# Peptides against a protein of PDB entry 5ZK1, part 22

Target 1, 52 residues: chain A of PDB entry 5ZK1
Amino acid sequence: KREVRLMKNREAARECRRKKKEYVKCLENRVAVLENQNKTLIEELKALKDLY
Target 2, 52 residues: chain A of PDB entry 5ZK1 as posed
Amino acid sequence: KREVRLMKNREAARESRRKKKEYVKCLENRVAVLENQNKTLIEELKALKDLY

## One batch from the design tools (peptide; aimed at target 1 C16)

Design b2_p28_8_s3 (made by RFdiffusion4, then SolubleMPNN; from b2_p28_8, 16 letters changed)
Fold by OpenDDE base, seed 5:
Structure b2_p28_8_s3 (fold): chain B 52 residues (1-52), chain A 28 residues (1-28)
Amino acid sequence: as target 1 above (52 residues)
Amino acid sequence: DEKEREEERKLDEENRELEREIRELDEK
């Protein structure tokens, strides 16, 4: 019984670390996309302001 | 053994905590 619980705990801890790494990577990708969009919008707003 | 039963309870609690943390990550 003990060996099966130690195995399940070790598997759950590996899966938790995997899922946390995937979630952080998804957040980093989302931040990079939003930063690029904000940069483009700021450049477009400057270009419009320089025309008027 | 009483020590074996206590270790068993601690492992079952830690597994439930890890399963909750995994679920909260899958919901996001």
Scores: peptide ipSAE 0.107, ipTM 0.668, DockQ to the pose 0.763
OpenDDE base, seeds 1, 2, 3, 4: peptide ipSAE 0.102, 0.067, 0.077, 0.100; ipTM 0.655, 0.517, 0.579, 0.656

Design b2_p28_8_s4 (made by RFdiffusion4, then SolubleMPNN; from b2_p28_8, 17 letters changed; failed a check: too like the target's own chain)
Amino acid sequence: EEKERKRREELLMKNRELAREIRELDEK

## One batch from the design tools (peptide; aimed at target 1 Q37 E44)

Design b2_p29_1 (made by RFdiffusion4; failed a check: a stray cysteine)
Pose (drawn by RFdiffusion4):
Structure b2_p29_1 (pose): chain A 52 residues (1-52), chain P 29 residues (1-29)
Amino acid sequence: as target 2 above (52 residues)
Amino acid sequence: KCLENRVAVLENQNKTLIEELKALKDLYS
């Protein structure tokens, strides 16, 4: 039974790594989106302030 | 952890920018 005990762990480590890299990619994507949103909002604020 | 902290900072900044833009649009109305 110990051999399977180790086999399941080996398999689990793969999925764990997959979720890890995927998660990181998700974080980076969220950063890029937030950067674009921030640039757009700042530019609109500049435009409305120039409107006065 | 560094990326998660960076997302939280950007989300707070983005929320503040949305509220500031809304306040200016309400002032113009």

Design b2_p29_1_s1 (made by RFdiffusion4, then SolubleMPNN; from b2_p29_1 with K1D C2E S29Y; failed a check: too like the target's own chain)
Amino acid sequence: DELENRVAVLENQNKTLIEELKALKDLYY

Design b2_p29_1_s2 (made by RFdiffusion4, then SolubleMPNN; from b2_p29_1 with C2E S29Y; failed a check: too like the target's own chain)
Amino acid sequence: KELENRVAVLENQNKTLIEELKALKDLYY

Design b2_p29_1_s3 (made by RFdiffusion4, then SolubleMPNN; from b2_p29_1 with C2E S29E; failed a check: too like the target's own chain)
Amino acid sequence: KELENRVAVLENQNKTLIEELKALKDLYE

Design b2_p29_2 (made by RFdiffusion4; failed a check: too like the target's own chain)
Pose (drawn by RFdiffusion4):
Structure b2_p29_2 (pose): chain A 52 residues (1-52), chain P 29 residues (1-29)
Amino acid sequence: as target 2 above (52 residues)
Amino acid sequence: EEVVKKLEESVEVLEEQVETLEELVEEIE
């Protein structure tokens, strides 16, 4: 029973790593989206201020 | 007329930004 106890753990470590990398990628992607949104909002604020 | 046009364009850009940020918040949740 201990052998399977170790096998399930080995299998679980793979999925854990997959979710870890996937999560990091998700975070970087969110960062890039937030950066583009920020640039666009700042530019529009500059345009509206110049409108006065 | 130029001011109205610029305000209409700005509303469209802000609406698109709000939609993108709402989609991002849904993905985070």

Design b2_p29_2_s1 (made by RFdiffusion4, then SolubleMPNN; from b2_p29_2, 17 letters changed; failed a check: too like the target's own chain)
Amino acid sequence: DEKEKLLAEQKAVLENQLKTLIEELKELA

Design b2_p29_2_s2 (made by RFdiffusion4, then SolubleMPNN; from b2_p29_2, 17 letters changed; failed a check: too like the target's own chain)
Amino acid sequence: SEREKALANQKAVLENQLKTLIEELKELE

Design b2_p29_2_s3 (made by RFdiffusion4, then SolubleMPNN; from b2_p29_2, 19 letters changed; failed a check: too like the target's own chain)
Amino acid sequence: SAVEEALANQKAVLENQLKTLIEELKKIA

Design b2_p29_2_s4 (made by RFdiffusion4, then SolubleMPNN; from b2_p29_2, 17 letters changed; failed a check: too like the target's own chain)
Amino acid sequence: DEKEKKLAELEAVLENQLKTLIEELKKLK

Design b2_p29_3 (made by RFdiffusion4; failed a check: a stray cysteine)
Pose (drawn by RFdiffusion4):
Structure b2_p29_3 (pose): chain A 52 residues (1-52), chain P 29 residues (1-29)
Amino acid sequence: as target 2 above (52 residues)
Amino acid sequence: CLENRVAVLENQNKTLIEELKALKDLYEE
């Protein structure tokens, strides 16, 4: 039974790594989206201030 | 010109609404 107890752990480590990488990539993607949104909002603020 | 100012405010309002929708979609992720 210990052999399977180690096998399931080995299999679980793979999925854990997959979710880890995937999560990092998700965070980076969110950072890029937030950077674009921030640039667009700042530009529009500049345009509205220039409107006055 | 009052008409030019209205067109600029309409475009700004559209862009701000699109960006708000993008930020709400990002929060819901």

Design b2_p29_3_s1 (made by RFdiffusion4, then SolubleMPNN; from b2_p29_3, 11 letters changed; failed a check: too like the target's own chain)
Amino acid sequence: SAEEIKEKLANQNKTLIEELKALKELEEL

Design b2_p29_3_s2 (made by RFdiffusion4, then SolubleMPNN; from b2_p29_3, 10 letters changed; failed a check: too like the target's own chain)
Amino acid sequence: SAEEVAKLLANQNKTLIEELKALKKLEEE

Design b2_p29_3_s3 (made by RFdiffusion4, then SolubleMPNN; from b2_p29_3, 13 letters changed; failed a check: too like the target's own chain)
Amino acid sequence: SAAEIEEKLANQNKTLIEELKALEELEKE

Design b2_p29_3_s4 (made by RFdiffusion4, then SolubleMPNN; from b2_p29_3, 13 letters changed; failed a check: too like the target's own chain)
Amino acid sequence: SAEELAKLLANQNKTLIEELKALEELKKQ

Design b2_p29_4 (made by RFdiffusion4; failed a check: too like the target's own chain)
Pose (drawn by RFdiffusion4):
Structure b2_p29_4 (pose): chain A 52 residues (1-52), chain P 29 residues (1-29)
Amino acid sequence: as target 2 above (52 residues)
Amino acid sequence: LENRVAVLENQNKTLIEELKALKDLYKSE
C-alpha cells in the first residue's frame, strides 16, 4: 500500500505545480489589466481637470 | 505579486471615485 501512497503523492505534485504556474499567470494578467485601467483613469482625470 | 495586485486595486478604486466626483461636479455646474 505504501507504493500507491507514494504514487498518489507524485501525481498530486504535478497538479499542484500546474495550479501554481497557472495562478502566477493569473496574477500577472491581473496586474497588466490593473495597469491599463489605471493609465486610462489617470488620463481621463487629466482631461476633466483640463476641462475647467 | 499578490501584494502588488492589492496595491493596484486600491489605487484603481481611488481613481474611479475621483473620476466620478469630477463628473458629478461638472454636471452640477

Design b2_p29_4_s1 (made by RFdiffusion4, then SolubleMPNN; from b2_p29_4 with K27A E29L; failed a check: too like the target's own chain)
Amino acid sequence: LENRVAVLENQNKTLIEELKALKDLYASL

Design b2_p29_4_s2 (made by RFdiffusion4, then SolubleMPNN; from b2_p29_4 with R4K S28K E29L; failed a check: too like the target's own chain)
Amino acid sequence: LENKVAVLENQNKTLIEELKALKDLYKKL

Design b2_p29_4_s3 (made by RFdiffusion4, then SolubleMPNN; from b2_p29_4 with V7E S28K E29L; failed a check: too like the target's own chain)
Amino acid sequence: LENRVAELENQNKTLIEELKALKDLYKKL

Design b2_p29_4_s4 (made by RFdiffusion4, then SolubleMPNN; from b2_p29_4 with K27E S28E E29L; failed a check: too like the target's own chain)
Amino acid sequence: LENRVAVLENQNKTLIEELKALKDLYEEL

Design b2_p29_5 (made by RFdiffusion4)
Pose (drawn by RFdiffusion4):
Structure b2_p29_5 (pose): chain A 52 residues (1-52), chain P 29 residues (1-29)
Amino acid sequence: as target 2 above (52 residues)
Amino acid sequence: TEENLEELEEENEELEELNERAEELLEEA
Protein backbone atom coordinates (compact mmCIF):
# COMPACT_ATOMS: atom_id res chain seq x y z
CA LYS A 1 0.00 0.00 0.00
CA ARG A 2 2.95 2.30 0.55
CA GLU A 3 3.93 2.06 -3.14
CA VAL A 4 0.58 3.50 -4.25
CA ARG A 5 0.92 5.97 -1.27
CA LEU A 6 3.99 7.29 -3.04
CA MET A 7 2.50 6.99 -6.54
CA LYS A 8 -0.44 9.25 -5.75
CA ASN A 9 1.97 11.78 -4.26
CA ARG A 10 4.11 11.68 -7.40
CA GLU A 11 1.06 12.29 -9.55
CA ALA A 12 -0.16 15.08 -7.30
CA ALA A 13 3.17 16.91 -7.57
CA ARG A 14 2.73 17.21 -11.33
CA GLU A 15 -0.67 18.82 -11.12
CA SER A 16 0.63 21.05 -8.32
CA ARG A 17 3.40 22.30 -10.56
CA ARG A 18 0.99 22.78 -13.43
CA LYS A 19 -1.31 24.89 -11.24
CA LYS A 20 1.72 26.81 -9.92
CA LYS A 21 3.00 27.83 -13.41
CA GLU A 22 -0.47 28.51 -14.61
CA TYR A 23 -1.12 30.73 -11.58
CA VAL A 24 2.04 32.68 -12.17
CA LYS A 25 1.09 33.19 -15.81
CA CYS A 26 -2.22 34.43 -14.59
CA LEU A 27 -0.64 36.91 -12.28
CA GLU A 28 1.60 38.26 -14.99
CA ASN A 29 -1.27 38.57 -17.38
CA ARG A 30 -3.21 40.47 -14.75
CA VAL A 31 -0.22 42.81 -14.27
CA ALA A 32 -0.07 43.58 -18.00
CA VAL A 33 -3.80 44.25 -18.11
CA LEU A 34 -3.60 46.54 -15.09
CA GLU A 35 -0.61 48.42 -16.70
CA ASN A 36 -2.59 49.04 -19.89
CA GLN A 37 -5.68 50.14 -17.96
CA ASN A 38 -3.56 52.46 -15.88
CA LYS A 39 -1.87 54.06 -18.90
CA THR A 40 -5.26 54.59 -20.60
CA LEU A 41 -6.84 56.12 -17.48
CA ILE A 42 -3.89 58.44 -16.94
CA GLU A 43 -3.98 59.59 -20.54
CA GLU A 44 -7.69 60.33 -20.31
CA LEU A 45 -7.10 62.30 -17.10
CA LYS A 46 -4.47 64.35 -18.88
CA ALA A 47 -6.91 64.99 -21.74
CA LEU A 48 -9.72 66.09 -19.39
CA LYS A 49 -7.41 68.38 -17.48
CA ASP A 50 -6.25 69.93 -20.74
CA LEU A 51 -9.93 70.40 -21.57
CA TYR A 52 -10.24 73.18 -18.97
CA THR P 1 -12.39 58.91 -25.29
CA GLU P 2 -15.17 56.63 -26.63
CA GLU P 3 -12.57 54.22 -28.15
CA ASN P 4 -10.58 54.17 -24.90
CA LEU P 5 -13.73 53.44 -22.87
CA GLU P 6 -14.50 50.50 -25.20
CA GLU P 7 -10.92 49.21 -24.82
CA LEU P 8 -11.06 49.54 -21.02
CA GLU P 9 -14.37 47.59 -20.99
CA GLU P 10 -12.73 44.74 -22.93
CA GLU P 11 -9.69 44.80 -20.61
CA ASN P 12 -12.01 44.74 -17.54
CA GLU P 13 -13.76 41.66 -18.93
CA GLU P 14 -10.35 39.96 -19.44
CA LEU P 15 -9.22 40.96 -15.95
CA GLU P 16 -12.43 39.55 -14.44
CA GLU P 17 -11.81 36.20 -16.23
CA LEU P 18 -8.22 36.15 -15.02
CA ASN P 19 -9.33 36.90 -11.40
CA GLU P 20 -11.92 34.11 -11.51
CA ARG P 21 -9.31 31.65 -12.86
CA ALA P 22 -6.78 32.75 -10.10
CA GLU P 23 -9.49 32.07 -7.46
CA GLU P 24 -10.26 28.69 -8.96
CA LEU P 25 -6.43 27.74 -8.94
CA LEU P 26 -6.11 28.83 -5.29
CA GLU P 27 -9.22 26.78 -4.32
CA GLU P 28 -7.87 23.73 -6.17
CA ALA P 29 -4.49 24.12 -4.27

Design b2_p29_5_s1 (made by RFdiffusion4, then SolubleMPNN; from b2_p29_5, 16 letters changed)
Fold by OpenDDE base, seed 1:
Structure b2_p29_5_s1 (fold): chain B 52 residues (1-52), chain A 29 residues (1-29)
Amino acid sequence: as target 1 above (52 residues)
Amino acid sequence: MEAKKEELKKLEEELNALNEKIEKLKKEM
C-alpha cells in the first residue's frame, strides 16, 4: 500500500512538472507574438509622428 | 490633421493594452 502511493506521487510530480513546462512555453510564445505586434505599432506610431 | 491625431491615440491605447498583457504573462512565468 505505501509503495503504490509513493509511485503515484512520483508520477503526479513528473506530470505536474511536464504541464508547468508546456504552460511556460505557451506563455513565452504568446509574449513573443505580443512583443512583435508592439514593435510594429511603435514603428507605425513613429512613422505617423514623423509626418508632423 | 484631426483624423491622424485620433489614429495616433488609438495606436497608443492599443500599445498600452499590449504592454499590460505582456507584463501579466511575464508574472505567470
Scores: peptide ipSAE 0.111, ipTM 0.647, DockQ to the pose 0.098
OpenDDE base, seeds 2, 3, 4, 5: peptide ipSAE 0.110, 0.093, 0.088, 0.105; ipTM 0.646, 0.639, 0.631, 0.641

Design b2_p29_5_s2 (made by RFdiffusion4, then SolubleMPNN; from b2_p29_5, 16 letters changed)
Fold by OpenDDE base, seed 4:
Structure b2_p29_5_s2 (fold): chain B 52 residues (1-52), chain A 29 residues (1-29)
Amino acid sequence: as target 1 above (52 residues)
Amino acid sequence: MEKRKEELEKLLEERKALLEKIEELKKEM
């Protein structure tokens, strides 16, 4: 039936958008972790530079 | 010193690549 194919396509498109949103959120969380790690390393490098 | 600089450079490059990928994914949404 055409209607069942259209329903399955709408469900697949909703799931694709959901997965994309979750993936972007995972990347944004990874960026926030790397920004914190970078901040700590910049502070460590500054402290080591100020000792010389 | 050099090992910490290399670690910082690596994390900065990982951050850039993730930001670029987020921007690409946002343009396709």
Scores: peptide ipSAE 0.022, ipTM 0.474, DockQ to the pose 0.172
OpenDDE base, seeds 1, 2, 3, 5: peptide ipSAE 0.022, 0.022, 0.021, 0.021; ipTM 0.462, 0.451, 0.458, 0.450

Design b2_p29_5_s3 (made by RFdiffusion4, then SolubleMPNN; from b2_p29_5, 16 letters changed; failed a check: too like the target's own chain)
Amino acid sequence: MEKKKEELKKLLEELKALEEKIKELEEEM

Design b2_p29_5_s4 (made by RFdiffusion4, then SolubleMPNN; from b2_p29_5, 16 letters changed; failed a check: too like the target's own chain)
Amino acid sequence: MEEKKKELEKLLEELKALEEKIKKLEEEM

Design b2_p29_6 (made by RFdiffusion4)
Pose (drawn by RFdiffusion4):
Structure b2_p29_6 (pose): chain A 52 residues (1-52), chain P 29 residues (1-29)
Amino acid sequence: as target 2 above (52 residues)
Amino acid sequence: EELEEELDKLEEEQNELEEEIEKLKEKIE
């Protein structure tokens, strides 16, 4: 039973790594989106300020 | 986890700022 005990752990480590890299990619994607949103909002604020 | 929490806060603040900009544009019109 110990062999399977180790086999399931080996398999679980793969999925864990997959979720880890995927999660990091997600975080980076979120950062890029938030950077673009921030630039757009700032530019619009500059435009509205210049409107006065 | 700390980075995700900071990103959630930043996204919320940006959404609130966008709503305030829209309201400002409506007032100007």

Design b2_p29_6_s1 (made by RFdiffusion4, then SolubleMPNN; from b2_p29_6, 18 letters changed; failed a check: too like the target's own chain)
Amino acid sequence: SKLLEELEKKEAELEEQRKKLIEEKKKLE

Design b2_p29_6_s2 (made by RFdiffusion4, then SolubleMPNN; from b2_p29_6, 17 letters changed)
Fold by OpenDDE base, seed 3:
Structure b2_p29_6_s2 (fold): chain B 52 residues (1-52), chain A 29 residues (1-29)
Amino acid sequence: as target 1 above (52 residues)
Amino acid sequence: DKLLEELEKREAELKKQLEELKKEKEDLL
């Protein structure tokens, strides 16, 4: 009984670390997409303002 | 986790900036 509980706890801790690593990677990709979108809009707004 | 908190904060800041920039573009057209 004790060994099975310790194995399940080790498996749950491995799965928690895996899910956290995947979440961080998804968040880094979302941040990079937003940075590129904001850069494009700033360049577009600058080009519009340079016409006035 | 400091890296996670910094990334979540950065995403929120960038989303706010995106909506401000979209509004500024709409107000200029």
Scores: peptide ipSAE 0.450, ipTM 0.869, DockQ to the pose 0.348
OpenDDE base, seeds 1, 2, 4, 5: peptide ipSAE 0.412, 0.400, 0.428, 0.305; ipTM 0.858, 0.851, 0.862, 0.792; seed 5 fails the geometry check

Design b2_p29_6_s3 (made by RFdiffusion4, then SolubleMPNN; from b2_p29_6, 20 letters changed)
Fold by OpenDDE base, seed 4:
Structure b2_p29_6_s3 (fold): chain B 52 residues (1-52), chain A 29 residues (1-29)
Amino acid sequence: as target 1 above (52 residues)
Amino acid sequence: DEELKKLDEEEANLKKQLEELKKEKKDLE
């Protein structure tokens, strides 16, 4: 029936929006981790370059 | 020298990965 197809499409659209939001949040967390790793590595590189 | 080169390569790799993820984030917003 048409109604069942419309229900399934609404569910799929809700799941797609949920998955997009979860993926963006995963990218934000990974960006924050890599920014911190880069900061630490730059600080270590400066400390090493000041010794040589 | 060789240890500093490895750390400079790792910094360059992490900066590249960060830029790629920032781009992907922007393309998905």
Scores: peptide ipSAE 0.028, ipTM 0.494, DockQ to the pose 0.034
OpenDDE base, seeds 1, 2, 3, 5: peptide ipSAE 0.025, 0.027, 0.024, 0.026; ipTM 0.463, 0.479, 0.442, 0.464

Design b2_p29_6_s4 (made by RFdiffusion4, then SolubleMPNN; from b2_p29_6, 17 letters changed)
Fold by OpenDDE base, seed 1:
Structure b2_p29_6_s4 (fold): chain B 52 residues (1-52), chain A 29 residues (1-29)
Amino acid sequence: as target 1 above (52 residues)
Amino acid sequence: DKLLENLEKQEAELKKQKEELEKEKKDLE
């Protein structure tokens, strides 16, 4: 029936939005980790260069 | 979506920068 198709579409749309939100959150966390690692590497490189 | 494309681009750029910085560190040690 039409109601079952509409229910399945609503469920698929909810799952798509959930997966997208989780992927964006994982990506934001990976970006923040890389930013902090690169900041530390820049500080370490600066300290090494300040010894020469 | 523009947010997703920007974050994917930022991750790729930061990963490239990390590889360059890790190489430079190894060449100075």
Scores: peptide ipSAE 0.385, ipTM 0.848, DockQ to the pose 0.378
OpenDDE base, seeds 2, 3, 4, 5: peptide ipSAE 0.256, 0.156, 0.027, 0.363; ipTM 0.788, 0.729, 0.521, 0.835

Design b2_p29_7 (made by RFdiffusion4; failed a check: a stray cysteine)
Pose (drawn by RFdiffusion4):
Structure b2_p29_7 (pose): chain A 52 residues (1-52), chain P 29 residues (1-29)
Amino acid sequence: as target 2 above (52 residues)
Amino acid sequence: CLENRVAVLENQNKTLIEELKALKDLYET
């Protein structure tokens, strides 16, 4: 039973790594999106301030 | 580090949206 006990752990470590890298990719993607949104909002604020 | 960076950027984005809304309401008034 210990052999399977270790086999399940080995399999679980793969999925854990997959979720880890995926998660990191998700975070970087969220950062890029937030950077684009921030640049767009700042530019619009500059335009509205110039409107006065 | 990335999670902290996302939280900072989300707070900054929220403030920018509020500032843009306030300027549009002022202009319409």

Design b2_p29_7_s1 (made by RFdiffusion4, then SolubleMPNN; from b2_p29_7 with C1D T29K; failed a check: too like the target's own chain)
Amino acid sequence: DLENRVAVLENQNKTLIEELKALKDLYEK

Design b2_p29_7_s2 (made by RFdiffusion4, then SolubleMPNN; from b2_p29_7 with C1D T29E; failed a check: too like the target's own chain)
Amino acid sequence: DLENRVAVLENQNKTLIEELKALKDLYEE

Design b2_p29_7_s3 (made by RFdiffusion4, then SolubleMPNN; from b2_p29_7 with C1D E28Y T29E; failed a check: too like the target's own chain)
Amino acid sequence: DLENRVAVLENQNKTLIEELKALKDLYYE

Design b2_p29_7_s4 (made by RFdiffusion4, then SolubleMPNN; from b2_p29_7 with C1D E28L T29A; failed a check: too like the target's own chain)
Amino acid sequence: DLENRVAVLENQNKTLIEELKALKDLYLA

Design b2_p29_8 (made by RFdiffusion4; failed a check: too like the target's own chain)
Pose (drawn by RFdiffusion4):
Structure b2_p29_8 (pose): chain A 52 residues (1-52), chain P 29 residues (1-29)
Amino acid sequence: as target 2 above (52 residues)
Amino acid sequence: ELEEELDELEEEQKELEEELEKLKEELEE
């Protein structure tokens, strides 16, 4: 029973790593999106300020 | 921690966008 006990753990470590890399990718993607949104909002603020 | 900071930043950016939309409507009027 201990062999399977270790086998399930080995399998679980793979999925854990997959979710880890995927999660980091997700975070980075979110960062890029938030950077683009921020640049767009700032530029629109500059334009509205220049409107006065 | 990083995910929380990103959630807060996203919320602030959405609020700012809503404020800018309202400001644009007011300037058109």

Design b2_p29_8_s1 (made by RFdiffusion4, then SolubleMPNN; from b2_p29_8, 20 letters changed; failed a check: too like the target's own chain)
Amino acid sequence: SLLKELEKREAELEKQKERLKEELKKLKE

Design b2_p29_8_s2 (made by RFdiffusion4, then SolubleMPNN; from b2_p29_8, 19 letters changed; failed a check: too like the target's own chain)
Amino acid sequence: SLLEELEKKEAELEKQKKELIEEKKALLA

Design b2_p29_8_s3 (made by RFdiffusion4, then SolubleMPNN; from b2_p29_8, 19 letters changed; failed a check: too like the target's own chain)
Amino acid sequence: SLLEELEKREAELEKQLKELKEELEKLKK

Design b2_p29_8_s4 (made by RFdiffusion4, then SolubleMPNN; from b2_p29_8, 15 letters changed)
Fold by OpenDDE base, seed 4:
Structure b2_p29_8_s4 (fold): chain B 52 residues (1-52), chain A 29 residues (1-29)
Amino acid sequence: as target 1 above (52 residues)
Amino acid sequence: DLLEKLEKQEAELKKQREELIKEKEELKK
């Protein structure tokens, strides 16, 4: 009984670390996309303001 | 924490994006 509980706890801890790593990678990609979109919007706004 | 920093950055960048879109829509009217 103890060994099975320790095995399940090790598996759950591995899965938790895997999910955290995948979430961080997804978040890093979303941040990079938002930074690039905001740079483009700032450049577009500057170009619009330079025409008026 | 790295996670907390990235979550804060995403929230700030989303807010900035909404403000920039709004400013662009106001300049086109």
Scores: peptide ipSAE 0.630, ipTM 0.911, DockQ to the pose 0.379
OpenDDE base, seeds 1, 2, 3, 5: peptide ipSAE 0.595, 0.605, 0.619, 0.622; ipTM 0.905, 0.906, 0.909, 0.910

## One batch from the design tools (peptide; aimed at target 1 T40 L41 E44 L51)

Design b2_p30_1 (made by RFdiffusion4; failed a check: too like the target's own chain)
Pose (drawn by RFdiffusion4):
Structure b2_p30_1 (pose): chain A 52 residues (1-52), chain P 30 residues (1-30)
Amino acid sequence: as target 2 above (52 residues)
Amino acid sequence: LEESVEKLEESVEVLEEQVEELEELVEELE
């Protein structure tokens, strides 16, 4: 039973790594989206201030 | 005044798009 006990752990480590890389990619993607949003909002603020 | 109104309408459109995109991001974070 120990052999399977180790097999399930080996399989689980793969999925764990997959979720880890996927999560990091998600974080980077959220950073890029937030950077674009920030730039757009700042530019609009500049435009509205220049409107006065 | 007409040019200021057109600019304010464009700014509302851009802000509405930004709010929609940030709401979608918040839903992904939750």

Design b2_p30_1_s1 (made by RFdiffusion4, then SolubleMPNN; from b2_p30_1, 20 letters changed; failed a check: too like the target's own chain)
Amino acid sequence: SAEKEKALANQKAVLENQLKTLIEELELLK

Design b2_p30_1_s2 (made by RFdiffusion4, then SolubleMPNN; from b2_p30_1, 20 letters changed; failed a check: too like the target's own chain)
Amino acid sequence: MKEIEEQLANLKAVLENQLKTLIEELKLLA

Design b2_p30_1_s3 (made by RFdiffusion4, then SolubleMPNN; from b2_p30_1, 19 letters changed; failed a check: too like the target's own chain)
Amino acid sequence: MAEKEKLLANLKAVLENQLKTLIEELEELK

Design b2_p30_1_s4 (made by RFdiffusion4, then SolubleMPNN; from b2_p30_1, 18 letters changed; failed a check: too like the target's own chain)
Amino acid sequence: SAEKQKKLANQQAVLENQLKTLIEELEELK

Design b2_p30_2 (made by RFdiffusion4)
Pose (drawn by RFdiffusion4):
Structure b2_p30_2 (pose): chain A 52 residues (1-52), chain P 30 residues (1-30)
Amino acid sequence: as target 2 above (52 residues)
Amino acid sequence: ELDEEIEELQEEIEELQEEREELEEEIEEL
């Protein structure tokens, strides 16, 4: 039973790594989205201030 | 939840841009 005990752990480590990398990719993607939104909002604020 | 909030913020940015353009046109007409 110990051999399977180790086999399930080995399989679980793969999925864990997959979720880890995927999660990091997700975080970076969110960062890029938030950067673009921030640049757009700042530009619009500049335009509205110039409107006065 | 964070992804939904990013999407809602994006919609609000688009609406704000439309309203700004309409306001600039009205100011030019005046």

Design b2_p30_2_s1 (made by RFdiffusion4, then SolubleMPNN; from b2_p30_2, 21 letters changed; failed a check: too like the target's own chain)
Amino acid sequence: SEEEELLKLQENQNKTLKEELKLLEELLKK

Design b2_p30_2_s2 (made by RFdiffusion4, then SolubleMPNN; from b2_p30_2, 22 letters changed; failed a check: too like the target's own chain)
Amino acid sequence: SIEEELLALKENQEKTKKEELKKLKELYEK

Design b2_p30_2_s3 (made by RFdiffusion4, then SolubleMPNN; from b2_p30_2, 22 letters changed; failed a check: too like the target's own chain)
Amino acid sequence: KEEEELLALQENQNKTKEEELKLLYDKLKE

Design b2_p30_2_s4 (made by RFdiffusion4, then SolubleMPNN; from b2_p30_2, 22 letters changed; failed a check: too like the target's own chain)
Amino acid sequence: SEEEALLALLENQKKTLEEELELLKKLLEE

Design b2_p30_3 (made by RFdiffusion4; failed a check: the pose's geometry)
Pose (drawn by RFdiffusion4):
Structure b2_p30_3 (pose): chain A 52 residues (1-52), chain P 30 residues (1-30)
Amino acid sequence: as target 2 above (52 residues)
Amino acid sequence: SLEELEEKLEELEENLEEFEEENEELEEEL
């Protein structure tokens, strides 16, 4: 039973790594989105301030 | 002018709606 005990752990480590990488990609993606949103909002604030 | 202010507010609204949609998609990814 120990052999399977180790087999399931080996399999679980793969999915864990997949989720880790995927999560990091998600975080980076979110960063990029937030950088674009921030640049757009700042530009629009500049335009509205120039409107006065 | 009031016309320039209206155009700017419409553009701002469109961008805020797009950002809301993008943030909802990011939340779904989590």

Design b2_p30_3_s1 (made by RFdiffusion4, then SolubleMPNN; from b2_p30_3, 18 letters changed; failed a check: too like the target's own chain)
Amino acid sequence: SAEELKKLLENRKAVLENQLKTLKELEKQL

Design b2_p30_3_s2 (made by RFdiffusion4, then SolubleMPNN; from b2_p30_3, 18 letters changed; failed a check: too like the target's own chain)
Amino acid sequence: SEEELEKLLKNREAVLKNQEETLKKLKESF

Design b2_p30_3_s3 (made by RFdiffusion4, then SolubleMPNN; from b2_p30_3, 17 letters changed; failed a check: too like the target's own chain)
Amino acid sequence: SKEKLEELLKNREAVLENQKKTLEELEKQF

Design b2_p30_3_s4 (made by RFdiffusion4, then SolubleMPNN; from b2_p30_3, 18 letters changed; failed a check: too like the target's own chain)
Amino acid sequence: SSKELEELLKNREAVLKNQLETLKELEKLE

Design b2_p30_4 (made by RFdiffusion4)
Pose (drawn by RFdiffusion4):
Structure b2_p30_4 (pose): chain A 52 residues (1-52), chain P 30 residues (1-30)
Amino acid sequence: as target 2 above (52 residues)
Amino acid sequence: LEELEEELEELEEELEELEEEIEELKEELE
C-alpha cells in the first residue's frame, strides 16, 4: 500500500505544478490588464482636465 | 503569491471606482 501511497503523491505533484504555473500566468495577465486600464484612465483624466 | 493576488484585487477595485467617477465627471461636463 505504500507504493500507491507514493504514486498518488507523485501524480499530485504534477497537477500542483500545473496549477502553480497557471496561477502565475494568471497573475501576470492580470497585471498587464491593470496596467492598460490604468494608462487609459490616466489619459482620459488628462483629457478632461484639459477640457476646462 | 496570495498577497500579490490580494493587492491586485484591491488595485482593480480602485481602478473601477476611478472609472465610474471619470464617467460621472464627463456626463456633468457634457

Design b2_p30_4_s1 (made by RFdiffusion4, then SolubleMPNN; from b2_p30_4, 16 letters changed; failed a check: too like the target's own chain)
Amino acid sequence: LEKLLEKLEEEEAKLEKQLEELKKELEDLY

Design b2_p30_4_s2 (made by RFdiffusion4, then SolubleMPNN; from b2_p30_4, 14 letters changed; failed a check: too like the target's own chain)
Amino acid sequence: LEKLLEELEKKEEELKKQEEELKKELEDLY

Design b2_p30_4_s3 (made by RFdiffusion4, then SolubleMPNN; from b2_p30_4, 16 letters changed; failed a check: too like the target's own chain)
Amino acid sequence: LEELLKELEKREAELKKQKEELIKELEDLY

Design b2_p30_4_s4 (made by RFdiffusion4, then SolubleMPNN; from b2_p30_4, 16 letters changed; failed a check: too like the target's own chain)
Amino acid sequence: LEEKLKELEEREAELEKQKKELIEELKALY

Design b2_p30_5 (made by RFdiffusion4)
Pose (drawn by RFdiffusion4):
Structure b2_p30_5 (pose): chain A 52 residues (1-52), chain P 30 residues (1-30)
Amino acid sequence: as target 2 above (52 residues)
Amino acid sequence: EEALEKVEEALEKTEEILEKIEEENEELEE
């Protein structure tokens, strides 16, 4: 029973690593999106201020 | 009248940008 006890752990470590890399990628993607949104909003604020 | 038209166009553009950003944030929440 201990052999399977270790097998399931080995299998679980793979999925854990997959979820970890995926999560990091997700975070980076979110950063890039937030950077683009921020640049666009700042530019629009500059344009509205110049409108006065 | 020309100043009011420029202000309306600038507000419409700002609304379009805010709607796009809202859609992008809803996609990130999913």

Design b2_p30_5_s1 (made by RFdiffusion4, then SolubleMPNN; from b2_p30_5, 21 letters changed; failed a check: too like the target's own chain)
Amino acid sequence: SALEAALQAALENREAVLKEILEALKKLKE

Design b2_p30_5_s2 (made by RFdiffusion4, then SolubleMPNN; from b2_p30_5, 17 letters changed; failed a check: too like the target's own chain)
Amino acid sequence: DELEEKLKAALENREAVLKEILEALKKLEE

